# Designs tried in a protein design run: peptides against a protein of PDB entry 4CIC. Part 242

Target 1, 148 residues: chain A of PDB entry 4CIC
Amino acid sequence: KVSTKGHYGVQAMFDLAQHFGEGPVSLKSIAERQGLSEPYLEQLIAVLRKAGLVKSVRGAQGGYILAREPRDIKVGDIIRVLEGPIAPVESVSQDDPEHSLKFDFSVTKSVWEKVKKSIEEVLDSITLADMLKDAEEAQMAQGYMYYI
Target 2, 147 residues: chain B of PDB entry 4CIC
Amino acid sequence: KVSTKGHYGVQAMFDLAQHFGEGPVSLKSIAERQGLSEPYLEQLIAVLRKAGLVKSVRGAQGGYILAREPRDIKVGDIIRVLEGPIAPVESVSQDDPEHSLKFDFSVTKSVWEKVKKSIEEVLDSITLADMLKDAEEAQMAQGYMYY

## One batch from the design tools (peptide; made by RFdiffusion4, then SolubleMPNN)

Design b2_p30_2_s1
Fold by OpenDDE base, seed 3:
Structure b2_p30_2_s1 (fold): chain B 148 residues (1-148), chain C 147 residues (1-147), chain A 30 residues (1-30)
Amino acid sequence: as target 1 above (148 residues)
Amino acid sequence: as target 2 above (147 residues)
Amino acid sequence: SRREEEARRRAERSEEAARNDSSKSALTLA
């Protein structure tokens, strides 16, 4: 499971991608559109800004923008920033040396490594630009359904 | 992340697979081999038994066996029994009807559905028999490194 | 207003989820 933090972080970044090139977006406006609490969004944006995925713009029309183009931000990059490295299992404390030497442990570890790799491949294959494209396609499909 | 419950459940099922055809295995012996607490293992085995993945054998040599051949038990089946359906995100309560109508929610949902599908495909591609084979190959490789 | 109360309930659920996420390790399938 992706945490609520990861989920809402991707939503906030996607909102910023939809407004990319239009100038700075206020946290209030993102919170209203995405149905997030403004204080929670402030925490997410602070982490994303520190990681260099988001920039703050100062002034009367201040707010936030993506620090990179939507095509240069993977979903995997957002998740790694917010949640850390994708771990398929809770770190069963690899630090128990007695457990690490059991053959059965090595085989089960390989299963979870395969799961990890598959998650990473999926998340690294999706950019914010891909999400924007999927959004446009879905809007066009809905528009056609109303005209039929 | 697979929960500790899922992780240890797969380990316990793998232990039963290694002893498949040898007769019933005691919970104590599984707990000792896998480094699990016996009371925790009892809870896992109770769920797995109810789901029909494990059978209890009664008698002086009583214990547990796999209810099916190792090739007929996927890792995904074990995880679904122990953890429920593979959910890529915590169920953001889909019950907020106002969130379901937002276009942005539909796109983000599709990302998580892709993640779910990839996890399911991996877990459903691995059987206990595949794990047994991987174990044998690893033991052979270790044996060759020591000679 | 009813809308403000719904927004407040969403915020409370978001905060409760955030507290639960902080207490639970990230990707736990449980």
Scores: peptide ipSAE 0.137, ipTM 0.777, DockQ to the pose 0.077
Fold by OpenDDE base, seed 5:
Structure b2_p30_2_s1 (fold): chain B 148 residues (1-148), chain C 147 residues (1-147), chain A 30 residues (1-30)
Amino acid sequence: as target 1 above (148 residues)
Amino acid sequence: as target 2 above (147 residues)
Amino acid sequence: SRREEEARRRAERSEEAARNDSSKSALTLA
């Protein structure tokens, strides 16, 4: 499972992508549109800003913008920033690294590495620009359904 | 992350696959070979047995066997039994399905569905027989490195 | 308002889920 942090982080970044080029967006407006708490969103945005995915704009019309174009931000980049490296298995080994290393059957490890690679490939294949396009296509499809 | 339960469940099932056709294997022997606690393994095996992936054999030579051939057990089947449906995101929606539905942006949902599909495809493409083959190939490769 | 209370409950759930997720490492395939 992607954590709620990753899930909501992608939603917040997607909201910023939808407003890209319109100027800075307030956290309040993102929170309202995405159904997120403002305090939780502040924490997410702080991490995303530190990682250079988001920029803060100061002033009366202050807020946040994407630090890069939507095409230059992968979903995988957002997830790695918020959650760290994509790990398919919980490393049971946090407390006793020596014992867990011995019986990590190379074969079972290879299964999890295949899963990891597959997730990484998917998440790195999707940009915020791709998400914007998918949203536009979905809106067009809905629009056509009302005119038929 | 696959839970520890899923991870160790796959290890235990793989151990049973390695001994498939040799008769019933004791939980103690699996626990020793896989570095698992016997009580934890008992819990895993109980779930796997209830799902029909493992059979218990009674008697002096009692223990457990795979209920199906290794080729007929996917890693995805093991994971679904132990962890339930492969969910790429924690369903924030378990407690209040009505409220989560409105802002489940179709687009963000589609990202997670793509991830889910990718994981399912990988796990459903790997059988216990494939894992056995990979183990044999790895052993041969190690053997050739010493010669 | 009822909508603000619903937004607040969603917010609290997102925070609780975030706390639960902070205890759970990256991409937890649970």
Scores: peptide ipSAE 0.166, ipTM 0.786, DockQ to the pose 0.077; fails the geometry check
Fold by OpenDDE base, seed 2:
Structure b2_p30_2_s1 (fold): chain B 148 residues (1-148), chain C 147 residues (1-147), chain A 30 residues (1-30)
Amino acid sequence: as target 1 above (148 residues)
Amino acid sequence: as target 2 above (147 residues)
Amino acid sequence: SRREEEARRRAERSEEAARNDSSKSALTLA
């Protein structure tokens, strides 16, 4: 599972992507739109800011913006920042000296490495720009359903 | 992360695959080889048995066997049995009636659905037979390093 | 309002989730 931190982090970043180019967005407005607690969002944004994915803007219209264009932010980048490396299994260090245990461990580890790689490939294939496009397509599809 | 349950479940199933055709394997022997507590393994095996992935054999040489050939058991099957459906994110049911929230939810959901699908495809592409083959290849590679 | 209560419930759920996540490391397919 992506943690709720990862999930809500992607939502918050997507909200910022939707407002990219419109200027700074307040945490309050993001929290309201995304159904997040403002204190929790502050924690997420602090991490994202420290990682250089988000910038804080000061002033009367202060808030947050994406630090890069939506096309230059992968979902994988967001997840890695919030959750660290994608680990499909907790490393059970079985330092069992017996050859059989080491072997079984190596084979099972290879399965999880394949899973990890696949997850990374998917998450790195999706940008915030792709999400914006998917959003627009979904809105257009809904608009057409109202005209039929 | 695959849960510890999924991880150890795959290990236990792989151990049974290594002994496939040799007859029933005792839980004790699996536990010893896989570094698992026997009580924990009993719980795993109970679930796997109920799902029809493992069979119990009674008698003096009693124990467990795979219920199907290693080629007919996907890693995905094991994980689904032990952990249920692969859920990349905890379902935050945002039944938010507001269009914006529904929309954001739908787009983010689609990301996680893509992740789910990818994980499923990988796990469903790997059988216990594939793992056995990888094991044999690794053993041969180690054997050649000793000569 | 009903909407405010739903927003509050979502916020509470996010906080609970945050507490749970703070105790749990990376992508847990738990």
Scores: peptide ipSAE 0.031, ipTM 0.769, DockQ to the pose 0.068
Fold by OpenDDE base, seed 4:
Order: C-alpha cells, then sequence, then structure tokens
Structure b2_p30_2_s1 (fold): chain B 148 residues (1-148), chain C 147 residues (1-147), chain A 30 residues (1-30)
C-alpha cells in the first residue's frame, strides 16, 4: 500500500506541476486546493525539498516550486522520497520477535519481489507531465459534456 | 502492501500445495514448517476454508487439503480472500472525517488504479503450481539432490 | 513416474515424521 504520506505527497507535487512556470505557490493555496492540512503539507514539503524535488522561494510572494520540469519527475521518485523503497509486504512488525520467525521462504519472497518490480515499473512510467496531460484531456472531455 | 495475513496465508497455501495429493495436512505441521503460530494459522485456515480454497478432512489423520489443484489457485485468489480487494493506497482512516475529504481528484485516482491493475495482473499470473515449479528449480540449482 | 516416486518418498517421510511425533506424544501421555 502507498501510505497517506505518499498519496498526499503525489497530490501536492501534482498541484505544483499545474502551477509550474507561474512562480512560487504558497503552502496555504496548495492545502486549500488539495484538501490537505497546512501543517501536514509543511512536513511533506520539507521532505520533498530536502530530496531536491521542490525548491523554496523567498520573498513577499514566497512559496514553493518544482525543482525540475514535470516531465523529469516520476511518481516513483516522489514515492521513494516519501516512503523509501517500495515494500509490497508489510514488514512483519518486529514487536513479536519470538513468533516472527522470518521464514525467508525463497519462493514466497520471489512473489513479493515480482509485485514490487511491477509497482516500480508503473510508478516510474508516470511523470507529472503525464498527469498534467491526463488532467487536460479529462477537462476537455468534461467541457464537451457541458456543451451537449 | 500485502498484510501479514496475506503473506502468511500464501505461505500456508503453498505448504498445502507442496503436499497436494499426499492427503490431509495438520495445522501443527504447517505451522512448524512455515514458522507460524498454530492459533494464527487456525484463523487463516478458517477464512480460506470458508472461501472454498481449503477443505477440512475429518478422521484420525484429519487436517486440511487444497480444495482445487495448485494450477487452479492463483496468488491473487488467496490475497483477495484474506485481504479483500487490492487497495494500492491505504484508505485514509475515516477517523478524521473533516480532513478525509476524499478529494476524488480523478488524475491521482487513475495513478492508483494503474498500480492496482498491475498488482492484480502479477498476482493473477502466479499459481500455486508456478510456485511449486519455482521451488523445484531452486532446489535443483542449490544442489540439494535429496537422494 | 519418477515424480510420483519422489512424491511417495516425501509422503512416506512425512508419514514417518508424523508417526514419530504421534509416538512421542503417546509416550508423554503414558
Amino acid sequence: as target 1 above (148 residues)
Amino acid sequence: as target 2 above (147 residues)
Amino acid sequence: SRREEEARRRAERSEEAARNDSSKSALTLA
């Protein structure tokens, strides 16, 4: 599963992509548009900034911008920054060390590795530019439905 | 993420596949081989039995068997039974109703739907028979010729 | 077939292990 952190991180990065080239966007405006709490978004943006996906702009119109063009940021890059390596299986909570015999059964591990690879391939095939294009196509399709 | 329930459920089903045609397997023996607690395995097997993936056999040599041939059970079938529909994103806990605006932002949703589809395709492409074959190939490669 | 014979040998070993475990449990109840 992608965590709430990954989910909201992709939404925030997509909002920044929609405003790419328009200058810095305030966290407040992102939070309002994406239905996120501003304090939570601050934490996400801090991580994304540290990873070099987002830049902070100082000044009266201060805020955040994408550090790269939308075509140069994959969804997979965002997820790796926010969640780390994609793990298809929840790590058996180490909290019960006695019963957590990690039977490293090689065959079951290979199944989860195949799942991991498939997720990575999908997330690495989608850029923020692809998401922008999909949004434009969806808006055009909706706009045509208002004229019918 | 596949839960611990899904993970151990696949292990238990794979153990039953390895013994398919040998008769009923006790939960104790599965638990010992797979490094699972017997009480936890009982819960998993109860769900798998109710879903018709496992059969209970009564008698002195009572236990469990696969309800179908290993080739007719996909990993995806096991996961769907144990975890329900594959959800690539954790459902934002409904506990904060005010901030859980499911901003049904169509584009981000489409990303997660693509991930879901990809996971389903992988899990539905792997049968217990495929896992058995992979285990045999791995054993041969490791030079464990059990004579 | 060779595969059926290997499956039978695994079954026999499994049955022997099960018999050895059942015999040990019977000895603990005596």
Scores: peptide ipSAE 0.015, ipTM 0.726, DockQ to the pose 0.022

Design b2_p30_2_s2
Fold by OpenDDE base, seed 5:
Structure b2_p30_2_s2 (fold): chain B 148 residues (1-148), chain C 147 residues (1-147), chain A 30 residues (1-30)
Amino acid sequence: as target 1 above (148 residues)
Amino acid sequence: as target 2 above (147 residues)
Amino acid sequence: SRKEREFAEKSRKSQEEAENDSSESALTLA
């Protein structure tokens, strides 16, 4: 499962992408649209800001903006910032060399490495710009269903 | 992360695949080879047996065998038995219709569905027979490095 | 407000479900 942090982090970043070029968005506005708690969103935004994916704007019309264009932010970049490296299995801590006599199941490790690679490829293939396009296509499809 | 149950379940099933056709394998022997606790392995085997992936053999030479050929058991089948359906994100329980006013973010859901599909495709593309072949190829490659 | 309580309770349930479901479903990307 993607953690709640990863899931809501992608939602918050997508909300900022939808408002890209319109100026700073308040955390309150994001929280209301995405149905997130404002305190939880503050924690997510702090991490995303430290990683350079989001910028804070100060002032009366202050808030947050994407630090880069939506096309230059992959879903994989957001997940790696919030959750760290995608690890399908807990790395058995290398620190106990004596228990290293367990068959270092190269074959079972290779299965999990294939899973990791597949997840990384998917998440690195999707940008916030791709998500914006998918949203526009979905809205057009709904609009056509009301006109029929 | 794959759970410890999924990880060790695949290891135990792979050990049974390596001994397929040799007769019943004791849980003790699997535990020793895989570095698993016997009590933990008993719990895993009970679930795998109930799902029909493993059979128990009774008697003095009793133990466990694969219930099907290694080619007919996908890694995805093992994971689904031990962990349930592959869910990248918690299904927000549909039960509270009033909070359905959250943008049912069809777009964010579609991202997680793509991840799910990709994981399922990988795990359903790998059989225990494929894992056996990969192990044989790795052993041959190691043998060639010593000559 | 009532809406703030319902939101706080849903955020708490979503956090408890996130903690509980992180324990149940194995393919955690975390």
Scores: peptide ipSAE 0.030, ipTM 0.777, DockQ to the pose 0.158; fails the geometry check
Fold by OpenDDE base, seed 3:
Structure b2_p30_2_s2 (fold): chain B 148 residues (1-148), chain C 147 residues (1-147), chain A 30 residues (1-30)
Amino acid sequence: as target 1 above (148 residues)
Amino acid sequence: as target 2 above (147 residues)
Amino acid sequence: SRKEREFAEKSRKSQEEAENDSSESALTLA
């Protein structure tokens, strides 16, 4: 499972992508739209800012903006920043050299490496720009359903 | 990450696959080969047995066997039995209908559904027979490196 | 209000989940 941290981090970054080019967005406004606690969002944004995915803007209209264009931020980049490297299994055995030499261990490891690679490929194939496009398409589809 | 339960469950099922056709295997012997505690393995095997992936054999040579051929058991079947449905994100919002209606929620949900589908496709593409074959190929490759 | 209670309950749930997630490592399939 993606952690709640990863899930809400992607939601917060997507909210910032929807407002990209409109100027700084307050954490309060993101929290209200996404249904997040403001203190929890502050923790997420602090990590994302340190990683250079988000910028803080100072002033009366201060807040946060994406540090890069939505097309230059992958979902995989957000997840790696918040959760670290995508590990499909905890390496129970990296510290136990005796377990590392068991043949059965190498085969099971290869299964989890295939899972890892598949997750990475999916998350690295989706940008915030792709999510914005999917959003616009869904909104248009809903608009058409109300006019029929 | 696959849970420790899923990880060791796949290892235990793979051990039973390696001994498929040789008769019942004791939990003690599986535990020793796989480096698992016997009490933990008993819990895993109880779940796998209830799901019909493993059979218990009674008698002096009693133990456990695969209930189906290795080719008829996917890694995905083992994971679903031990961990339940592959959920890439906890459905924080299934119980909150107001969150389900937020546009942003639908888009983020679609990302996690893509991840779910990808994991399911991988795990359902690998059988215990595929793992046995990969094992044999790796053993042959090691044998050739030592000669 | 009802909305304030629902927001407070969501905020509490997100905090409890964040505390639980801090103890549980990355993409655990469990």
Scores: peptide ipSAE 0.040, ipTM 0.770, DockQ to the pose 0.077; fails the geometry check
Fold by OpenDDE base, seed 4:
Structure b2_p30_2_s2 (fold): chain B 148 residues (1-148), chain C 147 residues (1-147), chain A 30 residues (1-30)
Amino acid sequence: as target 1 above (148 residues)
Amino acid sequence: as target 2 above (147 residues)
Amino acid sequence: SRKEREFAEKSRKSQEEAENDSSESALTLA
């Protein structure tokens, strides 16, 4: 499972992408649209801002914007910021230093590394711009279903 | 993270693959080799047996064997048995039936479905036979570093 | 047995601790 933090972080970033170029978006409006609590979203946005994915704008129409264009933000970038490195298996730090010298060539570890790489490749292949395009295509498809 | 159950389940199945054709392996011996508790391994093996991936052999040399050849068991088969369907995101069953009619074409859901598919493809591409081969190749490489 | 309950509870608690530690870390597959 993607953590709740990663899941909602991608949703919040996608909401900001949908409003990219319209100016600053309030946390309240994002929270309402995405079904998130405002306090939880504030924590997510604080992390994303520190990582330079989001900018805060001050003023009466203050809020948040993407720090980069949607095409320059990968889903993988968002996940790495919120969750850290993708680790399919906790390295059992066998903290037992005496057993440490066995080259624990765990063939099982190589399986999980392949899974990790595959996840990273997928998440790094999807930008917020790709997500915007997919949303537009889906809306068009729904619009046609109402005319039939 | 793969669950501890999935991780140790793959280890236990790999141990059984290493001994495939040698006859039944005791849970105690698997537990000792893989650094698992015997009671925990017993629970894993019970699930794997019910799914038909492992067979129990009765007798004085009783134990467990793979139910199929190592080439016929994918890592994905083991994971699906132990953990169920790979779900990168819990389907928020928005059990709110009133909002249920919105074709919740969550573009975010499509991202997680792509991740799911990619994980499934990887896990279904790796057999216990592939893992055995990788282990042999690694042992050979280590043997050459000592000379 | 009492020992079986304690073991089941310890296993459950170790699972809950592993699940809790897993909730803080990276993409949990399960």
Scores: peptide ipSAE 0.044, ipTM 0.773, DockQ to the pose 0.152; fails the geometry check
Fold by OpenDDE base, seed 1:
Structure b2_p30_2_s2 (fold): chain B 148 residues (1-148), chain C 147 residues (1-147), chain A 30 residues (1-30)
Amino acid sequence: as target 1 above (148 residues)
Amino acid sequence: as target 2 above (147 residues)
Amino acid sequence: SRKEREFAEKSRKSQEEAENDSSESALTLA
């Protein structure tokens, strides 16, 4: 499972992508739109800001913006910032040298490495711009269903 | 991360695959070879047995065997039995009708569905027979480095 | 408002529950 942190982080980043070019968005407005607690969102945004994915704007119309264009932010970048490296299995401590376990461990490890690579490829293939496009296409599809 | 349960379940099933055709293997011997606690392995094997992936053999040489050939058991089958359906994200309770989890929720959901599908495809592409072959190839490669 | 507080508490609980449940279940990415 993607952690709740990763899930909500992608939602918050997507909300900022929808408002990209409109100026800074308040955390309150993101929280209301995405169904997140404002304190939880503050923690997520602090991490994302430190990683350089989000910028804070100061002033009366202060808030947050994406630090880069939506096309330049992969879902994988967001997940790696919030959750760290995608690890399919916790590194079982390699440190017990005595057990002949090393070989069987290597084969099972290769399975998890294949899973890791597959997840990374998917998450790195999706940008916030791709998500925006998917959103527009689905809105258009819904709009057409109401006119028929 | 695959849960510890999924990880150790795959190890235990792989150990049984290595001994496929040799007869029943004791839980103690699997636990020793795989670095698992015997009580934890008993719990895993109980679930795997209930799902029909493992059979228990009774008698003086009692133990466990694979219920099917290694080629007929996917890693995905083991994981689904031990962990349930591969869920990239917990289903946020759909039940709060007032917060129309906006169109945005559907888009984020589609990302996680793509991740799910990718994981399922990988895990369903690997059998215990593939793992046995990979083990043999790695042993051969190590043997050739010593000669 | 009272509804905003109830929503914030419900969202916090749902987030805490989701964080706790994410530790037990299947293929976590982290």
Scores: peptide ipSAE 0.052, ipTM 0.773, DockQ to the pose 0.149; fails the geometry check

